# Peptides against a protein of PDB entry 6IDX, part 329

Target 1, 380 residues: chain A of PDB entry 6IDX
Amino acid sequence: KELAKLSADVTFATEFINMDGIIVLTRLVESGTKLLSHYSEMLAFTLTAFLELMDHGIVSWDMVSITFIKQIAGYVSQPMVDVSILQRSLAILESMVLNSQSLYQKIAEEITVGQLISHLQVSNQEIQTYAIALINALFLKAPEDKRQDMANAFAQKHLRSIILNHVIRGNRPIKTEMAHQLYVLQVLTFNLLEERMMTKMDPNDQAQRDIIFELRRIAFDAESDPSNAPGSGTEKRKAMYTKDYKMLGFTNHINPAMDFTQTPPGMLALDNMLYLAKVHQDTYIRIVLENSSREDKHECPFGRSAIELTKMLCEILQVGELPNEGRNDYHPMFFTHDRAFEELFGICIQLLNKTWKEMRATAEDFNKVMQVVREQITRA

## One batch from the design tools (peptide; made by RFdiffusion4, then SolubleMPNN)

Design b2_p29_2_s1 (from b2_p29_2, 20 letters changed)
Fold by OpenDDE base, seed 5:
Structure b2_p29_2_s1 (fold): chain B 380 residues (1-380), chain A 29 residues (1-29)
Amino acid sequence: as target 1 above (380 residues)
Amino acid sequence: AYPQEVVLSQGLRYKRRKELEKKVKELLE
């Protein structure tokens, strides 16, 4: 107890570390010897002292043994551990993951996200916060391939559901630290969009062109039987497609692929458009047809608007930026939808279309409309 | 040797922030 208190002092910590004191603490954990009276209390103070000492950054986290890691991971994986030990063990694992890639690899082998989810299903908000903090650390330090797998896994959907039901909809007010961890999780998840945001469309890629063609088909051919094979009348069809791409509101209505060569938002804008067209087909068709039937110069160009809105949302959400330690703002919608960014896009594109109509905007007012929409999104 | 820059766990960051807030309050009183 006294050691745990003194370990916060840098002078004491320096002297204690110089005496190999951290090694002694690690050995106490490694031994796992429950023979001591008040073992749980002693262990809780030992873990506190260890964490406070390591916080001074005098000793590298890489000094810890695999046995130590396994013991700490064991305290997190066991269902009936003292809350005080569990809390400190989660904090130690978080620190290990954040400070050492080598330790991350070892911890990722010992602990599953499923085990951490169990610690979210408790009434103790501190335990919930530390569990999410460790999940966030694992997410942050994961290789890009593994991060995508973590985000796509059924476990992630389950994680979001558990967070929604046990944290966000919990009977207790969300503390600042929990709100921060929810923010961090949101940022880390949206950062997976960075690759698509920075991917240029290849105008020569037929598969990407077929997506643009599919957008046209959904908007204008939704009532026509798919049996009209695209085969025969190539030139008349090209001229017809140019008209359709103009009606879709692409800037380059001759070659819409060129509108997706600018990064950001690159291919991410096309992903959003395709999602809207497939998942919210009625909304998509309505927006396109309402504007395509207008000859009064008050048409909202859907294609251009979708691209610029995607870019704006990336800016607002700070896609590609690291989480800021001072922020705690999160969107509950992030936890209600598997494709929260695309759903946000679908809401915001409707807002944009409404705002465009209300302002009686023309193509010259485009930037003014976008500014008003930005203010509306950032105030909501 | 100057301490290495370490990333703190959530709990330690919170504790240090609260301690700093307390010190600032005490200086303003």
Scores: peptide ipSAE 0.073, ipTM 0.651, DockQ to the pose 0.139; fails the geometry check
Fold by OpenDDE base, seed 2:
Structure b2_p29_2_s1 (fold): chain B 380 residues (1-380), chain A 29 residues (1-29)
Amino acid sequence: as target 1 above (380 residues)
Amino acid sequence: AYPQEVVLSQGLRYKRRKELEKKVKELLE
């Protein structure tokens, strides 16, 4: 107990480490000897002292043995461990993951996300916070190939469901520390969109052009009687498509693919538009047709709006940025939807369309509308 | 041995940052 308190002092820590004191602490953990009176209390103080000593950065985290890692992982995987030991064990594992890629690899072999999810199903918000912090550390330090797998896995859907039900909808107010960890998890998940956000459309890729054509088809051909003879010449078809792409609100009416060559938001904007068109088809058609039928110059250009809104959402959500330690703002919707970004886009595009109408905006007011919408989204 | 840069746990870093922000605010008042 006294050692744990004194270990926070740099002078004491230096002297204690110079006396190989930290090695003694690691050996105590490695031995796993439950034979001592008050073992649990002694172990809790040992782990506290170890953490405080390691926080001084005098000793590398790579000094820990595989036996030590297995013991700490054992305290996290065992169901009947003292809460004080569990909390410190989670913090040690988090610190190991954050400080060493080699330790990350070893820990990722010993602990599953499923085991950590079990610690979210408890009433203790501190344990929940430390468990999410470790999940976030594992997610942050995961190789790029495994990061996508972690996000797409059933574990991630399950994780979101458990967080929603046991943390967000829990019987206790969310503390600032938990809110921060939820924010971190949100940022790390939205960072997976960075690849699509930075992917330029290839105007020569037929498959990508077919998506734009599908947007047109959903908007205009779904209501048109199939009686419009397929036989109108290729030039008339191009002219017809140019009109339709203008009605869709693309900036480049001749070749809408050019609107997606700018990064950000690149192909992510097209993904959002396609999601809206397929999943929220009635909303999509309504927005497009309501604006396409206007001759009063108050039409909201859907294509341009969708692109700029996607970019704005990426900026607001800080897509591609590391989590900021000062922030604790998270969107509960992130935990309610599998495709939370696309759903957020769908809500925000409706808000944009409404705001455009309320402002009686023209194309010249576009930036003003976007600024108002930004303020509305950031205040919500 | 000189202290090496150590990455603190996210929870601990957050707590320390908030404590520091509070202290700085108190010093500026």
Scores: peptide ipSAE 0.072, ipTM 0.662, DockQ to the pose 0.157
Fold by OpenDDE base, seed 3:
Structure b2_p29_2_s1 (fold): chain B 380 residues (1-380), chain A 29 residues (1-29)
Amino acid sequence: as target 1 above (380 residues)
Amino acid sequence: AYPQEVVLSQGLRYKRRKELEKKVKELLE
């Protein structure tokens, strides 16, 4: 107990480490000997002292043995472990994952997300917080290829459901520490959108151009039998499409693909538009047709607005950025929807369209509308 | 050996930061 308290002092820590004290602590954990009186209390203080000592950065985390890792992982995987030991074990594992890629690999083999989810299904919010912190560490340090798999996995969907039901919708106020971990999880999840955000549309890719054509089709041809594609000459068809793309509010109404060559938001804006058009078709058609029928220069340019809104949402959600240690703001919708970003876009584009009307905006007011919408989104 | 830059666990870093903020607040009061 006294050692655990003193280990927070850098001077004491330096002296204790110089005396190989940390090695003694690791060996105590490695031994797993339950024969000592007050083993649980002693172990809890040992783990506290170890963690406080390691936090000074004097000793590399790579010094820990596989046996030590297995013991700590064992405390997390066993359901009947003392809460004090569990909490410290989660914190140690998190620190290991964050400080060493080699330790990450070993821990990822020893611990399943399912085991960590079990620690979210408890009434103790501190345990829940440390469990999410470890999940966040594992997610942060996962190879890029595995991060997408983790996000798409049933475990991640289940994780979101468990967090929603046991943390967010819990009968207890969310503490600031938990709110921070939820924020971190949100940021790490939305960082998976970075690839699409930085993907430029290829104007020569027919498959990508067909998506833009599908947006036009859904907006204007939804009631028209595809057989009534006006068999009029290629030029009349091009002229018709140019008009349609202008009504859709693309900046480049001749070649809308050019609007998606800017990164950010690149193809992510097109993904959002397509999601809105397919999943919320009535809302999409309403927004497009309501503005396409206006001749008063108060039309909201949907295409341009969708692109700039996507970019704005990426900025607000810090897509491609590391989680900020001072922030604790998260959106509950992140845990309610598998495609939370696209759903957020769908809400925000309606807000933008509403705000545009209320302001009686013209194309010259575009930046002002976007600023008002930004303020509305960030205050909500 | 000079302390290497240790990345604190997010939980611990957050806790320590809050404890530090609390201590600073207590010192300023």
Scores: peptide ipSAE 0.059, ipTM 0.654, DockQ to the pose 0.177
Fold by OpenDDE base, seed 1:
Structure b2_p29_2_s1 (fold): chain B 380 residues (1-380), chain A 29 residues (1-29)
Amino acid sequence: as target 1 above (380 residues)
Amino acid sequence: AYPQEVVLSQGLRYKRRKELEKKVKELLE
């Protein structure tokens, strides 16, 4: 206990480290000697002292043995461990993951997301917070390919469900620390959109152009037989499509693909439009037709609006940025929807369309409408 | 030897942040 307190002092830490004190602490953990009276209390203080000593950055985290890692991981995976030991073990694992890629690899082999999810099902919000913190650390340090796989996995859907039911909808107020971890998880998940956000459309890629054509088809030909293959357009069909692309509110009516060459938001805007058109077809058709049928200069250009809104949402959500230690703002909808970004887009595009109407906006007011919409989104 | 830049665990980061917030509040009072 006194060692744990003194370990917070850098002078003491330096002297203790010089005496191989950390090595002694690690050996105590490695031995797993349960025969000692008050073993659990002693172990809790040992882990506290170890963590405080390592926090000074005098000794590399890479000094820890595989046996030590296995013991710590064992305390996280075993069901009948004291809460005090579990909490410190989660914190140690988090620190190991954050400070060493080598330790990350070893830890990722010893623990599963499923084991960490089990610690979210408890009533102790501190344990829940440390468990999410470790999940976030693993997610942050994972290779990009593994991060995407982790995000798409059933475990992630299950994780969201557990967080929603046991944390967000829990009978206890969410503490600042938990709110921060939820924010971090949100940011790390939305950062997976960065690739699509930075992907330029190739105007010569027919497959990508067919997506734009599908948007046109859904908006204007929803009742017509899908047998009209997109590629066989005679010159008259091209002229017809140009009119339709104008009604869709693209800036480039001749080649709407050019509107998606700007990054950000690149292809992510097209993904959002396609999601809206397929998942919320009635809403999509309504928005497009309400503006396409207007003979007045008060039409809201859907295509342009969708692109700029996608860009704005990426800016608001800080897509591609690392989580900020000072932030704790998270969106509950992130945990209610698998496609939370696309659903947010669907809500915000309706808000934009409403705001455009309320303002009686013209194309010249576009930037003003976007500013008002930004304020509305950031205040909600 | 200068301490290496170590990324703190969430618990320690939070503790330090709260300690800093208290110190700042005390300085402003």
Scores: peptide ipSAE 0.085, ipTM 0.668, DockQ to the pose 0.135; fails the geometry check

Design b2_p29_2_s2 (from b2_p29_2, 17 letters changed)
Fold by OpenDDE base, seed 4:
Structure b2_p29_2_s2 (fold): chain B 380 residues (1-380), chain A 29 residues (1-29)
Amino acid sequence: as target 1 above (380 residues)
Amino acid sequence: SYPEEVVKAQGLRYATYKKKKAEVEALKA
C-alpha cells in the first residue's frame, strides 16, 4: 500500500527502479501463489505500484514476460476475480497494447473482445471504462485487415447494444473518463469511413455507374414496371438521362460520375445517397421530386447537396483524425444504429432541404445554406 | 440536441441568418 502510494513520486520511482524493484513486482505477479494471507489485497497494491512505476516512462513495457501477460490476461478472463484486481489488470493490458505492438499481438491472442464485453454488463462504471479503454486500444493498434474485420463483425452490433443498454442508458451518471472512452470509440468507428471518403469514383467503372443509374431509377421509375425497358432509342435515352441527372441535382448532368471524383468525400457520398434511396425510399423520392419539379430558381440540388453534406459531416466528425485526449463529447445516437453515419446523413439532408426552403435559397446561396446547416448540426 | 431534434424543432429561423449576415457585412465595412 505504501509502495503503491510512493510509486507515484518520480524521485522514489527512479530510485526503486534503479534497485530492480519493478522486477520484484513482476515476479510476484508471475508466481501466482495464493498461499499468502491477504493475497488479493497484496496483489491489487502490487499491480497499482507496477502501473504507477511504468507510467513514469523510465522502463519500457517490452520488459514484461509472457508469463506476466498470461497472468494479467487470466485475471481479466476469470469470472471470480476481485474487482480491484480486474480493474488494474484491464488498465495494465490497455497500457501494454498502447505502448507496444509486440505486446498487442500477444494480448490479442490471449483475450477476445467477447470477454471484454462481459465486463461491460456489470454495474461498476470503473470496470466498464477500463474494458472500453482496452477495446479501444485493441481497435487502434489492430492492423488494417483486422480493424476492418472488427468493424464488420456482429461483435460491433453487440458491443453497441451493450454500451447503449448498460452504460449510456444505465442508472448512473456518465463520468468524464467513460465519456472520453465513448468518444474514442466513436472516433475510431468513424475512421473506418476514411477509405470510402478518399476513394475516387472511376467514371469508367460500370458497377459504380450502375449505382448512379439506380438512384435515377428509384427516383423516377419507381412506378414504372421494370419490364418496359424502352428498347431502341439510345440517343433519346442519353438525352433523357441527362435531364434526370439534372433533376437529381448533379453538377455534371452528362456524366454524374465526375461529381464523385473529388476526395473527400469521394464514394462515401454515393454510399450515403444509395443508403437513403434504398432504406428511406419515400424520403429520398420526396426530396428529389420536390426539387426536380421546381422551375423558380429555388431548387435545392440533391446530388450536389448530398456530396457537400457528406464532406461537411466528415469534417464535423473529424474522419481520419486521431482521438483528442481533451474531448469527451460522444453522441448516443451513434450507438443506436448499425449504419449510424448514413442515418445521420439522412437526418441532415432533410435538415438541409428544409433550411434551403426556409431561406428561399438559390444556387448562389448554396455555401450560406451549408454554413447554417453546419451551425445547426454542431449545436444539436 | 441531436440533429433529429433540430430537424423536428424550428431550425435556425431565416431571420437569425439575416441578422448574422448583416452583422458580418457590418464588420467588413
Scores: peptide ipSAE 0.000, ipTM 0.273, DockQ to the pose 0.013; fails the geometry check
Fold by OpenDDE base, seed 2:
Parts: sequence; C-alpha cells; structure tokens
Structure b2_p29_2_s2 (fold): chain B 380 residues (1-380), chain A 29 residues (1-29)
Amino acid sequence: as target 1 above (380 residues)
Amino acid sequence: SYPEEVVKAQGLRYATYKKKKAEVEALKA
C-alpha cells in the first residue's frame, strides 16, 4: 500500500526502478502464487504500484513478459476475480495496448471483446469504464481490416446494446471518464465511414449507376405496376430519366453519378439516400414528391441537399479525426441503432426539408438553409 | 437536444403530400 502510494512520486519511482523494483513486481505477478496471506490485497497493491511506476514513462511497456501478459489477461477473463484486481488488470491491459503494437497483438490473442462485455454488465462504473477503455484501445490499435470486422461482429452490436442498457440508461450519473470513453467509442465507430466518405463514384460502374436508378424507381415507380412502364423508345426513356433526376434534385440531371464524384462525402451520400429510400420509404417518397413540382421555385432539391447534408454531418461528427482526450460529449442516439449515422441522416434530411419550407427558400437560399440546419443540429 | 427531438417537436407538415403526389402523377400522364 505504501509502495503503491510512493510509486506516484517520480523521484521515488526513478530510484525504485533503478533498484530493479519493477522487475520484482512483475515477477510477483508472473509467479501466480496464491499461497500468501492477503494475496488479493497484496496483488491489488502490486498492480497499482506497477501502473504508477509505468505511468512515469521511464520503463518501456515492451519490458513485460508474455507470462505477465497472460496472468493479467487471466485476471480479466476468469470469473470471480476480486474487483480491485480486475480494475487494475483492465487498466494495465489498456495501457499495454495503447503503448505497444507488439503487446496489442499478444493481448488480442488472449482476450476477446465478448469477455469484456461481461464487465459492462456490472454495477461498478469504474469496471465498466476500464472495460470500455480497453475495448476502445483494442479498436484503435486494430489494423483497418480487423477494425471493420470487429465493428461488424455480433459482439460490437451487442456491445452497443449493453452500453445503452447498463451504462447510459443506468440508475447512476455518468462520470467524466465514462463519458470520455463513450465519446471515444463513438468517434472510432464513425471513423469507419471515412472510406465511403472518401470513395468517389465511378460513373462507369454499372452497379453504382443501378443504385441511382433504384432511387428513381422507389420515388416514382413504387406504385406504378411494372406493366405500365411505357415501352416507348430509348430516347423518350432517357428524356424521362432526365426529368426524374431533376425532380429528385440532382445537380446533374443527365448524369447524377457526377454528383457523387466529390469527396467528401462521395459514396457515403449515396449510401444514406439508399438507406432512407429502403428503410424509411414513406418518408423518402414524401420528401421527393413534395419537392417534385415542375415550376415551383420553392422546391427543395433532395439529391443536392442529401449530399451536402451528408458532408455536413461528417464535419459535425468529425469523421476521420482521432478522438480528442479533452472531450466527453457523446450522443446516446448512436448506441440505439446499428446504422445510427444513416438514421441521423434520415432525421436531419426531414429537418432540412422542413426548414426549407419554413424559410420559403429557393435554390439561391441553399447555403443559408444549410447554415440554419447546421445550427439546429449542433444545438440539439 | 438531439436532432430527433428537434424534428419531433417541430412536427412535419404532410398536408400537401396528396396534392403533390397527384401533381407528379399528372406529370407522368
């Protein structure tokens, strides 16, 4: 206990490390010997002293043995571990993952996100915080390919549900550190959108063009019996599509694919439109049809609005930015749905459409409407 | 407040939907 307290002092830490004191602590953990009286208390103080000593940055995290890592991972993965040991073990693993890619690889082999989810279901917020912190560390340090796999895994979907039910909706105030870890998890989740945000549409990719055509079909042909597609010639069909793409509010009525060549938001805007059209079809059709008049200067261009809104949402959510250590602002909404970004888009596009109507906006007012919508979103 | 709360509090006015739908259908004829 006294050692753990003294280990917070840099002068003491330096002398203790110079006396190989940290090696003695690591060997004590590595031995795994439960034979000592007050083993749990002794181990808890040992782990505290170890953390405090390592936090001085005097010793590299790479000094730890694989046996040490396995022992610490064992304290996290085994049932009925003392809460004080568990908390410190989670913190040690987090620090190991953050400070060393080699330790990350070893820890990722020993611990699963599924094992960490069990530590979120407890009433101890400190345990929950360190469990999320370790998940965030693993998520941050994962290679990009593995990061996407981890995010798509059932464990990650389940994690959001558990966080929502046991942390956010818990009968206790969220402490600053927990709020920070929830913010970090949110940022890391939205950073998975960066690839799509930076993906340009290829106007020659037929599969991508078929998505734009599907948006047209859903908006205009959803109630038309496929039998009444007028078999009129290819030119009349092209002219019809140009009209439909104008009614959809694309900037390029002839080739809407060109509207998705700008990055950001690239293909992410098309993903949002398609999600809205498929999941919220009635809302999509309503927005499009309300703004589809031939000559009303007050029509809200859906296609252009959806692209610019997607870009704005990426800016507001800081997509592609690393989490900031000073921030603790998280949005509970992002834990309520697997496709939270697309759902947010669906809410915000309705807000935009409403704001456009209320302002009696024209195409010249577009930027002004977007500014008002930005303020509404950021104040909400 | 969340954008959802803003949108819910403001309420979307749908009164023109049927009229606009009929106008769009008339444009297809």
Scores: peptide ipSAE 0.000, ipTM 0.250, DockQ to the pose 0.008; fails the geometry check
Fold by OpenDDE base, seed 5:
Structure b2_p29_2_s2 (fold): chain B 380 residues (1-380), chain A 29 residues (1-29)
Amino acid sequence: as target 1 above (380 residues)
Amino acid sequence: SYPEEVVKAQGLRYATYKKKKAEVEALKA
């Protein structure tokens, strides 16, 4: 207890480290020997002293043994561990993951996100905070392939649901520390969109062109009996598609794929458009047809608007940026749906279409409409 | 991959927060 208190002092820490004191603390944890009266209390103070000593940065985290890691991971995986030990064990694992790539690899083998989710289903917000902090550390240190797997896993849907129900909608006000960890998790989740945001469309890729053709089909062929496949010659078909792509509001009516060569937002804009067309088909068809039937120059160009809105949303959400230490602002809506970015796009494209109509905008007003929409989104 | 410096900064901030919390709790005791 006294050691844990004194370990916060840098002078004491330096002397204690010079006396190999950290090695003694690690050996106490490694031994796992429950023989002492008040073992749990002693262990909690030992783990506190260890953290305080390591926080001085005098000793490398790589000094810890695999036995030590297994003991700490064991305290996180066992259901009957004292809350004080669990809290400190989560904090130690977080620090290990953040400070050492070697320790990250070892910890990622011993602990699953599924095990950490169990620590979110508690009333103790401190335990919840440390569990999310460790998840964030694992996400931050994961290689790109593993980050995508962590994101695609059933674990992410379940994790978001558990965070929403047990943390965000919990009976306690969210503390600053928890708000920061939720912000970090949100930023790390949105950074998974960076690859698609920076992927240029290849105008020669037939599979990507087929997606654009599917957008046209959903908008204009949904009521046309497949029997009216226009058997008209290749030139009439090209002319028809050019007209349809103009009605969809693409800038390049001949080759809409060219509109997706700009990064950002690259292919992410096409992903959002396809999601809207497939998941919110009635909304998509309505937006396209309302504007495609206008001859008054007040048509809202859907294709151009979708691309620029996707870019704007990436800027607002700071996609590809690292989590800032000073920020604690998270959006609860991003925990309500697995494809929250695409759902946000679907809400914002309707807002854009409404704002365009209210302003009686023309193509010349495009940037002005986008500025008004930006202000509306950032104030919401 | 996030730069190691940013990852270390997050770890250091957590340490700093714990230290400040412990200092505040020690002042209340």
Scores: peptide ipSAE 0.021, ipTM 0.505, DockQ to the pose 0.212; fails the geometry check
Fold by OpenDDE base, seed 3:
Structure b2_p29_2_s2 (fold): chain B 380 residues (1-380), chain A 29 residues (1-29)
Amino acid sequence: as target 1 above (380 residues)
Amino acid sequence: SYPEEVVKAQGLRYATYKKKKAEVEALKA
């Protein structure tokens, strides 16, 4: 206990480390011997002292043995461990994952995200915090190939549901550290959108053109069977499509694909538009038709607005940026839906359309409307 | 890969929080 307290002092830590004291602590953990009276308490203080000593950055995390890693992972994977030991073990694993890629690889073999999820189903917010922190660390250090698998695990309705039900809707106020870990998890989840945000539309890709055509079909031909292949249209049909693309509010009425060649937001804007059109079809049709029927120059250009809004949301959410340590702002909505970004887009596009009407905006006011909408989103 | 700087920063935050907690506990004693 006294050692654990003193280990927070850098002078003491330096002297203790110089005396090989940290090696003694690691050996105590490695031995796994429950033979000592009050083993659990002693182990908890040992792990505390170890963490405090390592936090000084004097000793490399790579010094730890495989046996040590297995013991610590064992305390996390086994259901009947003392809460104090579990907390410190989660913190040690987090620190190991963050500080060493070699330790990450070893830890990723010993523990599963499923085991960490079990530690979210407890009333102890500190355990929950360190479990999320370790999940975040594993995600952060995962190679690109495994990151998608972990993202799919985050998309696991189960993790989000557990966080929502046991953390966010828990009977306890969310502490600053938990709020930070939820923020980190949110940022890491939204960073998966970066690829789509930076993907340019290929104007020659027929599959991508078919999506734009599907947007037109849903808006204007909602009762027509999707089997009416766009291909048979005469020159008159091309001229009609140009009118439809103008009514959809694309900047390039002749070739709407050109509106998606700029990155950001690239293809992510098209994904959002398609999601809105398929999942919130009535809202989509309403927004398009309300503006397409106007001849008073007060029409809100849906296509342009959707693209610029997607870009704005990426900027507000800092898509592609790393989590900032100083931030703890998370949105509960991101834990309620599988496709939280697209749902946010669907809310914000309605807000934009409303704001456009309220301002009696014209195409010249577009940037002013976007600025007002930005302020509304950032204050909400 | 996330830049090493962010990884270092998270480690520093935990140390800072512990230090603040210890300071608050020492003021209550």
Scores: peptide ipSAE 0.015, ipTM 0.450, DockQ to the pose 0.167; fails the geometry check

